# Designs tried in a protein design run: peptides against a protein of PDB entry 3B8E. Part 124

Target 1, 230 residues: chain A of PDB entry 3B8E
Amino acid sequence: PFLIFIIANIPLPLGTVTILCIDLGTDMVPAISLAYEQAESDIMKRQPRNPKTDKLVNEQLISMAYGQIGMIQALGGFFTYFVILAENGFLPIHLLGLRVNWDDRWINDVEDSYGQQWTYEQRKIVEFTCHTPFFVTIVVVQWADLVICKTRRNSVFQQGMKNKILIFGLFEETALAAFLSYCPGMGVALRMYPLKPTWWFCAFPYSLLIFVYDEVRKLIIRRRPGGWVE

## One batch from the design tools (peptide; made by RFdiffusion4, then SolubleMPNN)

Design b1_p20_1_s1 (from b1_p20_1, 17 letters changed)
Fold by OpenDDE base, seed 3:
Formats: structure tokens, sequence, C-alpha cells
Structure b1_p20_1_s1 (fold): chain B 230 residues (1-230), chain A 20 residues (1-20)
């Protein structure tokens, strides 16, 4: 989010504090929970990794994590951001380059896509209204990401949901996201204004997309071992 | 040195992507 804010000069989609809440709050327990996952049923059929030649993190894993799944996560967040701004009169094309005037407290006549003028205070209310739904969208998409990360080749349906620590992580991140979104004073403290409960469901298509995408990927890997998708 | 620089670039890219 922050790189697109700089490159496209758009209003800030996700605040620095909200990013820290993701990295330190919602992602930590889920990530730790993966260390307690049961080994895949085929692990004993694989040759041991050579520590000298075989990297733990290869280009394929980076491509999957950042280039595919991370891009779908970002698209989900930005979709939510653009929808909220469009509902408030700012179409996506009008946001390009708008940051300079948007963040200037002395400019109180910034026009939206319909010619309505917005004061600095009104603009900041809309900006902070975007932060919470963007954050929640990331958390909801992380549910799917966490579940798909359980296995490299086996379907989630083959592996099952037996990891109680992972289930706890899903509840913890969801409870934390709900707390940060709805606790009184979070709007002032974290610049996270409360969201309508309906915004939680806006991320579900992206979570489903990630899940289906990874299950299809794993199916291809099982049918064609050693392919470029692995 | 090139390998350390590449690892630092990968680490920085990862940190930047985590900030994205």
Amino acid sequence: as target 1 above (230 residues)
Amino acid sequence: EKKELEEKKKKLAKELLELL
C-alpha cells in the first residue's frame, strides 16, 4: 500500500500504524502456528534437502508468495479502497496525483470527480475511513493465505484442519481485527474509523479466489510433478 | 560481497513488500 501511495501519489490507503498492527498483531500468531502443522503424507517419499545446494526460499516460493498471493491480497485491499473513495465522489482516475493537494491543510477546495469541494478535515475523514476496511480486507484474505500455506502439494481437504494452534491463530487475528475496528477510541488513537460490518464480506471473493487458485495450483503440481508451477 | 549485497537487496525488498 505505501509504495503505491508514493508512486501513484494517491491518498494514503493504509496508515503506518495499521501496517504495524498487521505485521505485529494479526500475522504473528498465524505464522507461528504453521510450525506446528503436521508433515504432508508424502514427505517420506521425498529425498532429503541438500543444505549446500537447495535453498529453503527459492525463486518459485518468492514468486508465489509475493508475485501471486501478495498481489491478490493487495488487489483486494485496493479494491476496497477505490470503492470507498468512489462512493464518496473520488473516482480512481481522479486520485492519481491528488496526494499533494489532498495532504495540504491550506487547500480546502479540492474537487472530487463531480465538482464537489472538500475541506482538509473532510478529506482526512474519508482517508481514515478507508484504513479500517483496507486492514480488515487484508485480515480476511490472510485467512485463505494461512490455510493454503499448510501444505506444498496436498490439498487442504487431504491434510485437514487438525492443527489447533492454526485454528486459534485464525480466531486471534479475527478477534484482534474486530477489536481494532470497533473499540471506542481507536479512531483517535490509530486513525482507524469504525467500518460497517458489511465491509467484512467485501473481502470474501478475494479469499475464495486465493483458496481456489492455490488448490488448482496444487492439483497441477500433483498431476505434473516438476512443472514450472511448483 | 555481491552475494551479501544480493541478500541485503532481497531482505530490503521483502521488508518493502511487507510495508506494501
Scores: peptide ipSAE 0.000, ipTM 0.221, DockQ to the pose 0.015; fails the geometry check
Fold by OpenDDE base, seed 4:
Structure b1_p20_1_s1 (fold): chain B 230 residues (1-230), chain A 20 residues (1-20)
Amino acid sequence: as target 1 above (230 residues)
Amino acid sequence: EKKELEEKKKKLAKELLELL
């Protein structure tokens, strides 16, 4: 989000407070829950890692986490951001380079894609209106990310959902996201304005895409061991 | 003035949410 904000000079898609709520709020309990996941059924048939040659974080893991799954998550967040701004009169093409005028408090006549003028106060409200749906979108795609992280090779359907701590983590992050989105005063305290419940569904196609992508990847690994996808 | 600005922001946020 922040890199695209700098490179494309668009209005800030995700606030610093919402980023902190993801990193310290919604991600910690789910991440800890993975330590309690049951071993894959074939794990004892695999050779142990060589500590001298094999890295814990390898190029395949970095490519999968940041280069593939992280890009799908970012696309989900940006989709929600662009839909909200488009519904408020700002088409994606019009947002390119708009940041300089958008953030200037002395410019009160910034035009949208339809020629409507927006005051600084109005622009900041619509910007902050994007933060909560972007945050919720990240939480919804994290459901799929957490579930796919249960296994390296086995399908989720083979492994099952037996980890009660992981299930608790999914409920906790969802409850926290709902609390931050709908609790009175969060708009003043955190600049997280409430969202319509329908915005939770905007992330579902991307969550499904992550899940399907990883299941297909794991299927390829099972059928062709030792490929570049492993 | 800060309180009035916060009330205006809250009102406009509500109006925007009604339009969405």
Scores: peptide ipSAE 0.000, ipTM 0.269, DockQ to the pose 0.048; fails the geometry check
Fold by OpenDDE base, seed 1:
Structure b1_p20_1_s1 (fold): chain B 230 residues (1-230), chain A 20 residues (1-20)
Amino acid sequence: as target 1 above (230 residues)
Amino acid sequence: EKKELEEKKKKLAKELLELL
């Protein structure tokens, strides 16, 4: 998010407070829950990692986490962001380079894609209106990410959903996301404005995409052990 | 629910404007 914000000079899609809410709130309990996951049925059939040759974090894992899954997550967030701004009169092409004027408190006549003028205050309301849906999009995508992290090779359908702590984590992060989105005063305290319930569904295609992608990946790994996809 | 959400957004927007 921040890289695109800097490179494209667009209005801030995800605030620092919302990032902290992800890292300290919605991601912590789910991450801890993975420590209680049952071992994969084939784990004892795998050779132990050679500590001299095998990196704990290999290039494949980095490519998967940052290059694939992280990009799908970012695309989901930005999709939601661009749709909200477009509904408010700011088409994606018009956002390019707009940050300088957008963040200037002395410019009160920033035009949208339809020639409507926006005050600084109005622009900040729209910006903060984007932060919550972007955050919620990340949480919804994290459902799939958490589920795919249960196993390295086995399908989720083979492993099952027996980890009660992981299930609790999914409910907790969702409840926290709903609380942060809809609790009175969150707009003042955290700059998180309430979102329309329909915006939760904007993330679902990306969550499904991550899930399908990982199941296909795992299927390939099971059929071709030792490939570049493992 | 949509009206209540819009009213809630307007209220929060007003509160934010008072803080900015």
Scores: peptide ipSAE 0.000, ipTM 0.272, DockQ to the pose 0.035
Fold by OpenDDE base, seed 2:
Structure b1_p20_1_s1 (fold): chain B 230 residues (1-230), chain A 20 residues (1-20)
Amino acid sequence: as target 1 above (230 residues)
Amino acid sequence: EKKELEEKKKKLAKELLELL
């Protein structure tokens, strides 16, 4: 998100505080919960990792985590961001390069895609209105990420949802996301304005996409062990 | 006008770096 904000010079899609809420709030408990996941049924049939040749974090893992799943997450967040701005008169093409004028407190006549002028205060309300739905989009996508991270090779349907700590993590991150989104004063304290409950559904296609993608990946790995997808 | 825009861009970049 932040790299695209700099490169494209668009209004800030996700605030620093919301990033901290993701990394320290909604991600930490789910990540810890994975330590309590049951071993895959075939783990004892796998050779131990060679600590001299096999990196703990390999190129395949980086490609999967950051290159594929992380890109789908970012796309989900940006989709939500662009939809909100478009509903407020700012089409995605018009946002390119707009940051300089958007963040200037002395410019009160920034035009939208339809020629409507926006004051600095109005623009900041719209910007902060984007932060919460972007955050919620990431949390909803993280549900899929957490579930897919349960296993490397087995389907989630084969592994099942037996990890009570993981289920608790999913509930906790959702409850925290709801609290941060709807608790009075969060707009002032965290610049997280409340969102309509309907915005939670904007993330569901991306969450489903991640889940389907990973299940297909795992299916390919099971059918073709030792392939480039592993 | 182009110089003023570049100066505003530099100022904004500095403010962003201070927020990081």
Scores: peptide ipSAE 0.006, ipTM 0.315, DockQ to the pose 0.025

Design b1_p20_1_s2 (from b1_p20_1, 16 letters changed)
Fold by OpenDDE base, seed 3:
Structure b1_p20_1_s2 (fold): chain B 230 residues (1-230), chain A 20 residues (1-20)
Amino acid sequence: as target 1 above (230 residues)
Amino acid sequence: KKEEIEEKRKKLAQELLEKL
């Protein structure tokens, strides 16, 4: 998110402190949960035919899968960001390069896509209104990611939710998202204004997309063992 | 078009105020 903010010169979609909350609060416990997830019994039972080559190929394929999921996750967050800004009169094309004028406190006549002039205070309110739903979108998308990452080949429906640490991670990130979204003072402290509960549901299509993507990927792996999708 | 823009502006301002 922050890299796109710099490169595209758009208004900041997610605060740096909020990014740190994701890294520390939502990614750490999931990573631990995955480390303690018993590798699929078929992965452990498969003696590597060539430990060096098979490990390298597996690491590359895992890295590619995580990279793809991470891109879908980021796209979900940015979609929510662009929807909110569009609802407030700023079309995505108009946001490109707008940051310089957007962040300038002395410019109080920044025009939206419809010729409405926005004061510094008004545009900062709408910016901070984007931070919370962006964060919530990331968390909701991570639910699907965490659930799918516990298995490489088997469907989630086949293995079930047996990892207690994973369930705890899902609870923790959801509780953190709720806390940051609804606790009084978070708007001042973290520049995350309270979010209507309806915005939690805006992320579900992306969570479903990741879930479907992974189930399709796993289905392909099951049908074509040794394929490039593994 | 100017009137439609002005009505949209009023509506947006009102929606922003209601969200605050």
Scores: peptide ipSAE 0.017, ipTM 0.430, DockQ to the pose 0.086
Fold by OpenDDE base, seed 5:
Structure b1_p20_1_s2 (fold): chain B 230 residues (1-230), chain A 20 residues (1-20)
Amino acid sequence: as target 1 above (230 residues)
Amino acid sequence: KKEEIEEKRKKLAQELLEKL
């Protein structure tokens, strides 16, 4: 997220505090829950042919898969960000390079894509309104990520939701997201203004996309053991 | 004049917040 912000010179889509809340609040408990997930019978039964090389390859493939999932999460967040800004008169193309004028507190006549002038205060309200749905989108997409990460080869439909700690982690991150999104004072403290609950559903297509992607990946791995997708 | 401008800005910001 921060790299795209720098490269595109767009208004800040996600605050630093919200990033810290994701890293500390939403990732840690789920990661612990996954450590207690029953090792796939396939991982335990396949002796690594070469413990040194096969372990390294598996670690690289896992890292790549997480990198791809993280990219889809970011895309989902940015989509929601651009939709909200577009609904408020700022089309994505108009946001490119706008940051300098957007962040200038002395410029109170920044024009949107329709020629409407926005004060600094108005712009910052819209910006901080975008921080919330970006964060919420990450959380909703993380639901799918956490569920799919229970297994490497087996379908979620085969493994089921057996880990109570994982389920607890999903509730915890959702409760944190709701707290940060709707608790009074979060606009001042965290630069996150309340968002209409309907915007939570904007992330669901991306969550579904990740789920489908991983199920297809796992299906390929099951059909072609030892492929590059493993 | 500066106070009046600031008050107008606060009002417009509040109206926007209520709309979002």
Scores: peptide ipSAE 0.020, ipTM 0.511, DockQ to the pose 0.045
Fold by OpenDDE base, seed 1:
Structure b1_p20_1_s2 (fold): chain B 230 residues (1-230), chain A 20 residues (1-20)
Amino acid sequence: as target 1 above (230 residues)
Amino acid sequence: KKEEIEEKRKKLAQELLEKL
């Protein structure tokens, strides 16, 4: 997310404080949940045939799969960001290179894609309005990510939601997202303005996409053990 | 669409002013 902000010179889609909340809140509890996760029975039963090569290949393939999931997650956040800005008159193409003028408090006549002028304050409201749904999108997509992390080969439907720590993590992330989105003063403190409940549903297609991707991946691994997707 | 965008802008500006 932050790299795209720098490269594309677009308005900041996710505030630094919200990034910190993700890193310290939404990523830490999942990491703890995964550390205490009962290793999938098939992961523990397979001693690597060659402890050096098979472990390295498996670690690389896992890293690639999680990297792809992380990219899909980021794309979900950016989609929500671009939709909100487009609904407020800023088309994606118009946002390219706009950051310099967007962040300049002395420029009060920044034009949108329809020739409407935006004050600095109005622009910052729209920017901060994007932070909350971006964060919520990440949390909703992380629900899928956390559930898929539970298994490498078995379907989520086969193993079920038995990990109490994982369920607690999902609840905590959702409660944190709701608190940050709707608690009074979060707009001033965290630059997170209240989100309409309808925007929570914008993340669901991406969450579903991750579930489908992972189930397809697991299906391929089950059908072709030792393939490049493992 | 322009009118809707302008109304949204006015509403957002007003909501900010009420929070400040």
Scores: peptide ipSAE 0.017, ipTM 0.523, DockQ to the pose 0.054; fails the geometry check
Fold by OpenDDE base, seed 4:
Structure b1_p20_1_s2 (fold): chain B 230 residues (1-230), chain A 20 residues (1-20)
Amino acid sequence: as target 1 above (230 residues)
Amino acid sequence: KKEEIEEKRKKLAQELLEKL
């Protein structure tokens, strides 16, 4: 989010406090849940052939998986951000370079894609309206990510949801997202305005795509052991 | 001016909440 903000000079899609809530609140419990996960029978039954090289390969695979997951999360969040701004008259192409004028409190006539003029206060309300949906989108995408990270090769349908800590993490993230989205005063304290329940479903296509992609990947790995996808 | 801005904020927040 922050890198795209710098490169594209777009209105800030996610506030610093919201980022901290993701990093500390949503990422920590998943990481713990994965650390306490019961060993996947096909991964952990294999003794490392070479402890030095296999550790490096595992670290690279983990880093690549987290990098890919993080990119898909960001894409989901930005999709929700662009949908909200487009519904309010700001098409994605119009947001490019708009940040300078957007953040200027003395400019009260910033035009949207349809020629409507926006005051500084109006722009800030729209900006802060994006924070909650972006956060919720990240949480919804993380549901899929947590489920897929549970297994490297086994299908979710084969392994099942046996990790109680993972299930607890999913509920905790959802409860945190609901609390931050709907608790009175969060709009003032965290600049997270209330969100209609319908926006929770905006990320579901992305979560489904991730899930389907990972299941297909795992299916390929199972059918072709030693392939390039392993 | 402050009250007018607050009323515009409330109205816009309500319109945004209705559109969201």
Scores: peptide ipSAE 0.022, ipTM 0.535, DockQ to the pose 0.062; fails the geometry check

Design b1_p20_1_s3 (from b1_p20_1, 16 letters changed)
Fold by OpenDDE base, seed 3:
Structure b1_p20_1_s3 (fold): chain B 230 residues (1-230), chain A 20 residues (1-20)
Amino acid sequence: as target 1 above (230 residues)
Amino acid sequence: EEEELKEKRRELAKKLLEEL
């Protein structure tokens, strides 16, 4: 988010402090929970891999798959950002290069896509209105990411939800997201304005997309062992 | 609920603008 803010000169979609809250709060406990995931039911049934040939290819493919998941996650966040700004009169194309004027306190006549003038205060209200749903979108997408990370080959339906620590991680990140979104004072501290509860559901299509993508990937791996998707 | 959220946002905006 911050890189796109700098490169595209758009209004800040997600605050740096909020990013730190993701890294330290919402990602850490889930990541630890994955270390306690039970081995795949077939892991001990596989023959030893050739460490010189099989390892490097598989690591690259796994890295690419996680890179793709990360892109889908980012797209979900930016979609939410663009929807909110569009609902407030700022179409995505109009946001490019707008940051300089957007962040200038002395410019109170920044025009939206419809010629409506926006004061500095009004612009900051809209900006901070984007931060919370962007953050929540990331968290909701992370649910799918955490669930799919349980296995490399087996479907989630085959492996099941046996890891209680993973389940705890999902509840923890959700509780943290709710706390940061609705606790009094968090709006000032984190520049995250209160979120309509309906925005939690706006991220679900992206979570579903990641889930379906990974299940299809795993299905291909099961049908074509040693293929380029593994 | 929407009006309550708008009011909360206005209050937060005032506080944030005072800190800037």
Scores: peptide ipSAE 0.162, ipTM 0.779, DockQ to the pose 0.036
Fold by OpenDDE base, seed 1:
Structure b1_p20_1_s3 (fold): chain B 230 residues (1-230), chain A 20 residues (1-20)
Amino acid sequence: as target 1 above (230 residues)
Amino acid sequence: EEEELKEKRRELAKKLLEEL
């Protein structure tokens, strides 16, 4: 997210403190949960046929899969960001390069895509309105990521959600998202404005996309063991 | 509910702008 913000010079979609809260709050508990997660019995039982080549290939493919999931997750957040800004008159194309003028407090006549002038205050309201939905989108997409990370080869439908640590991680992430979104004072501390409950559903298509992607990937791995997708 | 959220956002915005 931060790299796209720098490259595209768009208004900041997510605050640095909020990013840190994701990295330290929402990602650590899942990472711990995954570390204690009983590796899928198939992952632990398969001794690499060639310890040097098979480990390297598997690590590369895992890294690529997680990289792709992370990209889909980021795209979900940015989609929510662009939808909110578009609803407020700022089309995505108009946002490119706008940051310099957007962040300038002395410019009170920044035009939107429809020629409406926006004060600095109004711009900051809409910017901070984007932070919470972006964060919530990341958390909702993380639900799918946590569920898919439980298994490398088996379908989620086969393995089920029996891991108490996984369920606790999902609950903790959701509780953290609700706390950061709705707790008094968090809006000032984190620049996260209150979110309409309807915006929680904006992330669901991306969670579904990740879920479908992973199920298809796992299906390919099951049908073609040793393929380039494993 | 939408008006209440807008008002809360405006109040928060004023506070945030005072801190900026």
Scores: peptide ipSAE 0.172, ipTM 0.780, DockQ to the pose 0.036
Fold by OpenDDE base, seed 4:
Structure b1_p20_1_s3 (fold): chain B 230 residues (1-230), chain A 20 residues (1-20)
Amino acid sequence: as target 1 above (230 residues)
Amino acid sequence: EEEELKEKRRELAKKLLEEL
């Protein structure tokens, strides 16, 4: 999100402190949960055919899969950001290059896509309104990522959700998201305004997309063992 | 609920603007 902010010169979609809360608060417990995840029984039972080539191929495939999932996560966050701004009169194309004027407190007549003028206060309200939904969107998309990371080859439906630590991680992430979104003082401390409950659902299509993507990937792997997608 | 949320956001905005 910060990279796109720099490149596109758009209003800040997510605060730096909020990003740190994702990285440190949301990713740590999942990472721990995955460390305690039992490997798939098929992975543990099979020896690599060629330890050198199969390891390199596997690392490349994992990196590509995580890269693709990360891109879907980012797209989900930005989708939420653009929806909120569009609902407030700022179409995505109008946001390009707007950051300089957006952050200038002395400019109180920044126009939206419809010619409405926005004061500095009004702009900051909208900006900080975007931070929380963006964060929540990332968390909701991460649920899907965590669940799919449990299995490499098997469908989630085949493997099941037996890891209590993973389940705990999902609840912890959700609790953290709720805490940061709704706890008094977080609006000031983190520039995260309270979120309408409906915005939690904005991420669901992207979570579903990740699930579908991963299930299709796994299906291809199962049908073509030793393929480049494995 | 929406008006309450808007008011809460306005109050937070005032506090934030005082700190900026």
Scores: peptide ipSAE 0.173, ipTM 0.776, DockQ to the pose 0.036
Fold by OpenDDE base, seed 5:
Order: C-alpha cells, then structure tokens, then sequence
Structure b1_p20_1_s3 (fold): chain B 230 residues (1-230), chain A 20 residues (1-20)
C-alpha cells in the first residue's frame, strides 16, 4: 500500500498504526495456529526430495504463490478504498496527485470530481473513514489465507477444519478487527473512523478469489506432480 | 445508522484536529 501511495501521490489509504496492528495482532496468533495444524496426509508418501535442487525450487515457488496472494489482498483493500472515495465524490483518476493539496490544512476548497469543495476537516473524515475498511478487508482476506495455508497440496475439503487453535486464531483476529474499528476512542487513537458493518462484505469476493485460486493451484499440483505451480 | 455514524465521525474529527 505505501508504494502505491508514494507513486500515485494519493490520500493515505492505510495508517502506520493499522499496519502494526496487522503485523503484531492479526498475523502472529494465526501463524502460531498453523504450527499445530495436522500434517498433510501425503507427506509420508512423497519420495525423498533432492536436498540441493528440489528444496530451493520449492521454496521459490511457495514464495511466489504467497506474493501473488498478497497482491490479491492488497487489490481488495484498494478496491474498498476507491469505492468509498468514489461514493464521496472522488473518482480514482482524480485522486492521482491530489495528496499534496489533500494534506494541506490551509486549503479548504479542494474540489472533488463533481466540483464540490471540501474543507480540510471533511477530507480527513473521508480519509480516516477509508483506513478502517481497508484494515477490515485485509483481515477478511486473511481468513482465506489461514484456511488455505493448512496444506501445500491437499484441498481444504480433504484436510478439514479440525484445528481448534486455527478456529481460535480466526476468532481472535476478527475480534481484534471489530475492537479496533468500533471501540470508543480508537478513532482518535488510531485514526480509524467507524464504518457501516455492511462494508465487511466488500472483502468477501477477494477472500473467495484467493480460496478458489489456491484450490485450483493445489488441484493442478495433485494432477501434475513436479509442475512449475508447486 | 448512517447519520449516527456521520455524527460520530464529526465528533472524532473535532477531537483529532484539536490534538494535531
């Protein structure tokens, strides 16, 4: 998100504090939960890998897959950000280069895409309104990430949802997201203004997309062992 | 609900602007 923010010079879509909350709060407990996931049913059936060649290639492919998933996650956050700004009169094309005037407290007549003038206060309300749903989108997409990361090859339907620690991790990150989004005082402390609960559903298509992507990937791996998709 | 959220945002904005 920060790279796009710098390159496009758009209003800040996600604050630094919210990123820290993701890294320390919503990622750590779920990651620990994956350590207690059941072993893949085929792990003992696989032939010994060549430790010099196959390990390095597999690590690169795994890293690439997570990179792609992370891109889909970021796209979901930005989609939500652009929709909220568009609903408030700022079309995506108008946001390009707008940051300098947007962040200037002395400019109280920044025009939207429809010629409406926005005060500094009004602009900051909209900006901080975008932080919350961006964060929530990341959390909702992380549900899919956690579920798909249980295995490298087996389908989620084959492995099942037997890990109670994983379920606890999903609950914890969701509870943290709700707390940070709606607890009194969090708006001032974290610059995360409350959003309508319906905005949680805006992330679901991206969560589903990640799930489908990974299930298709795993299906290809099962049908074609040793392929470049592994 | 939307008007209540708008009012909460206005109150938060005022408090934040006082701290900045």
Amino acid sequence: as target 1 above (230 residues)
Amino acid sequence: EEEELKEKRRELAKKLLEEL
Scores: peptide ipSAE 0.141, ipTM 0.768, DockQ to the pose 0.035

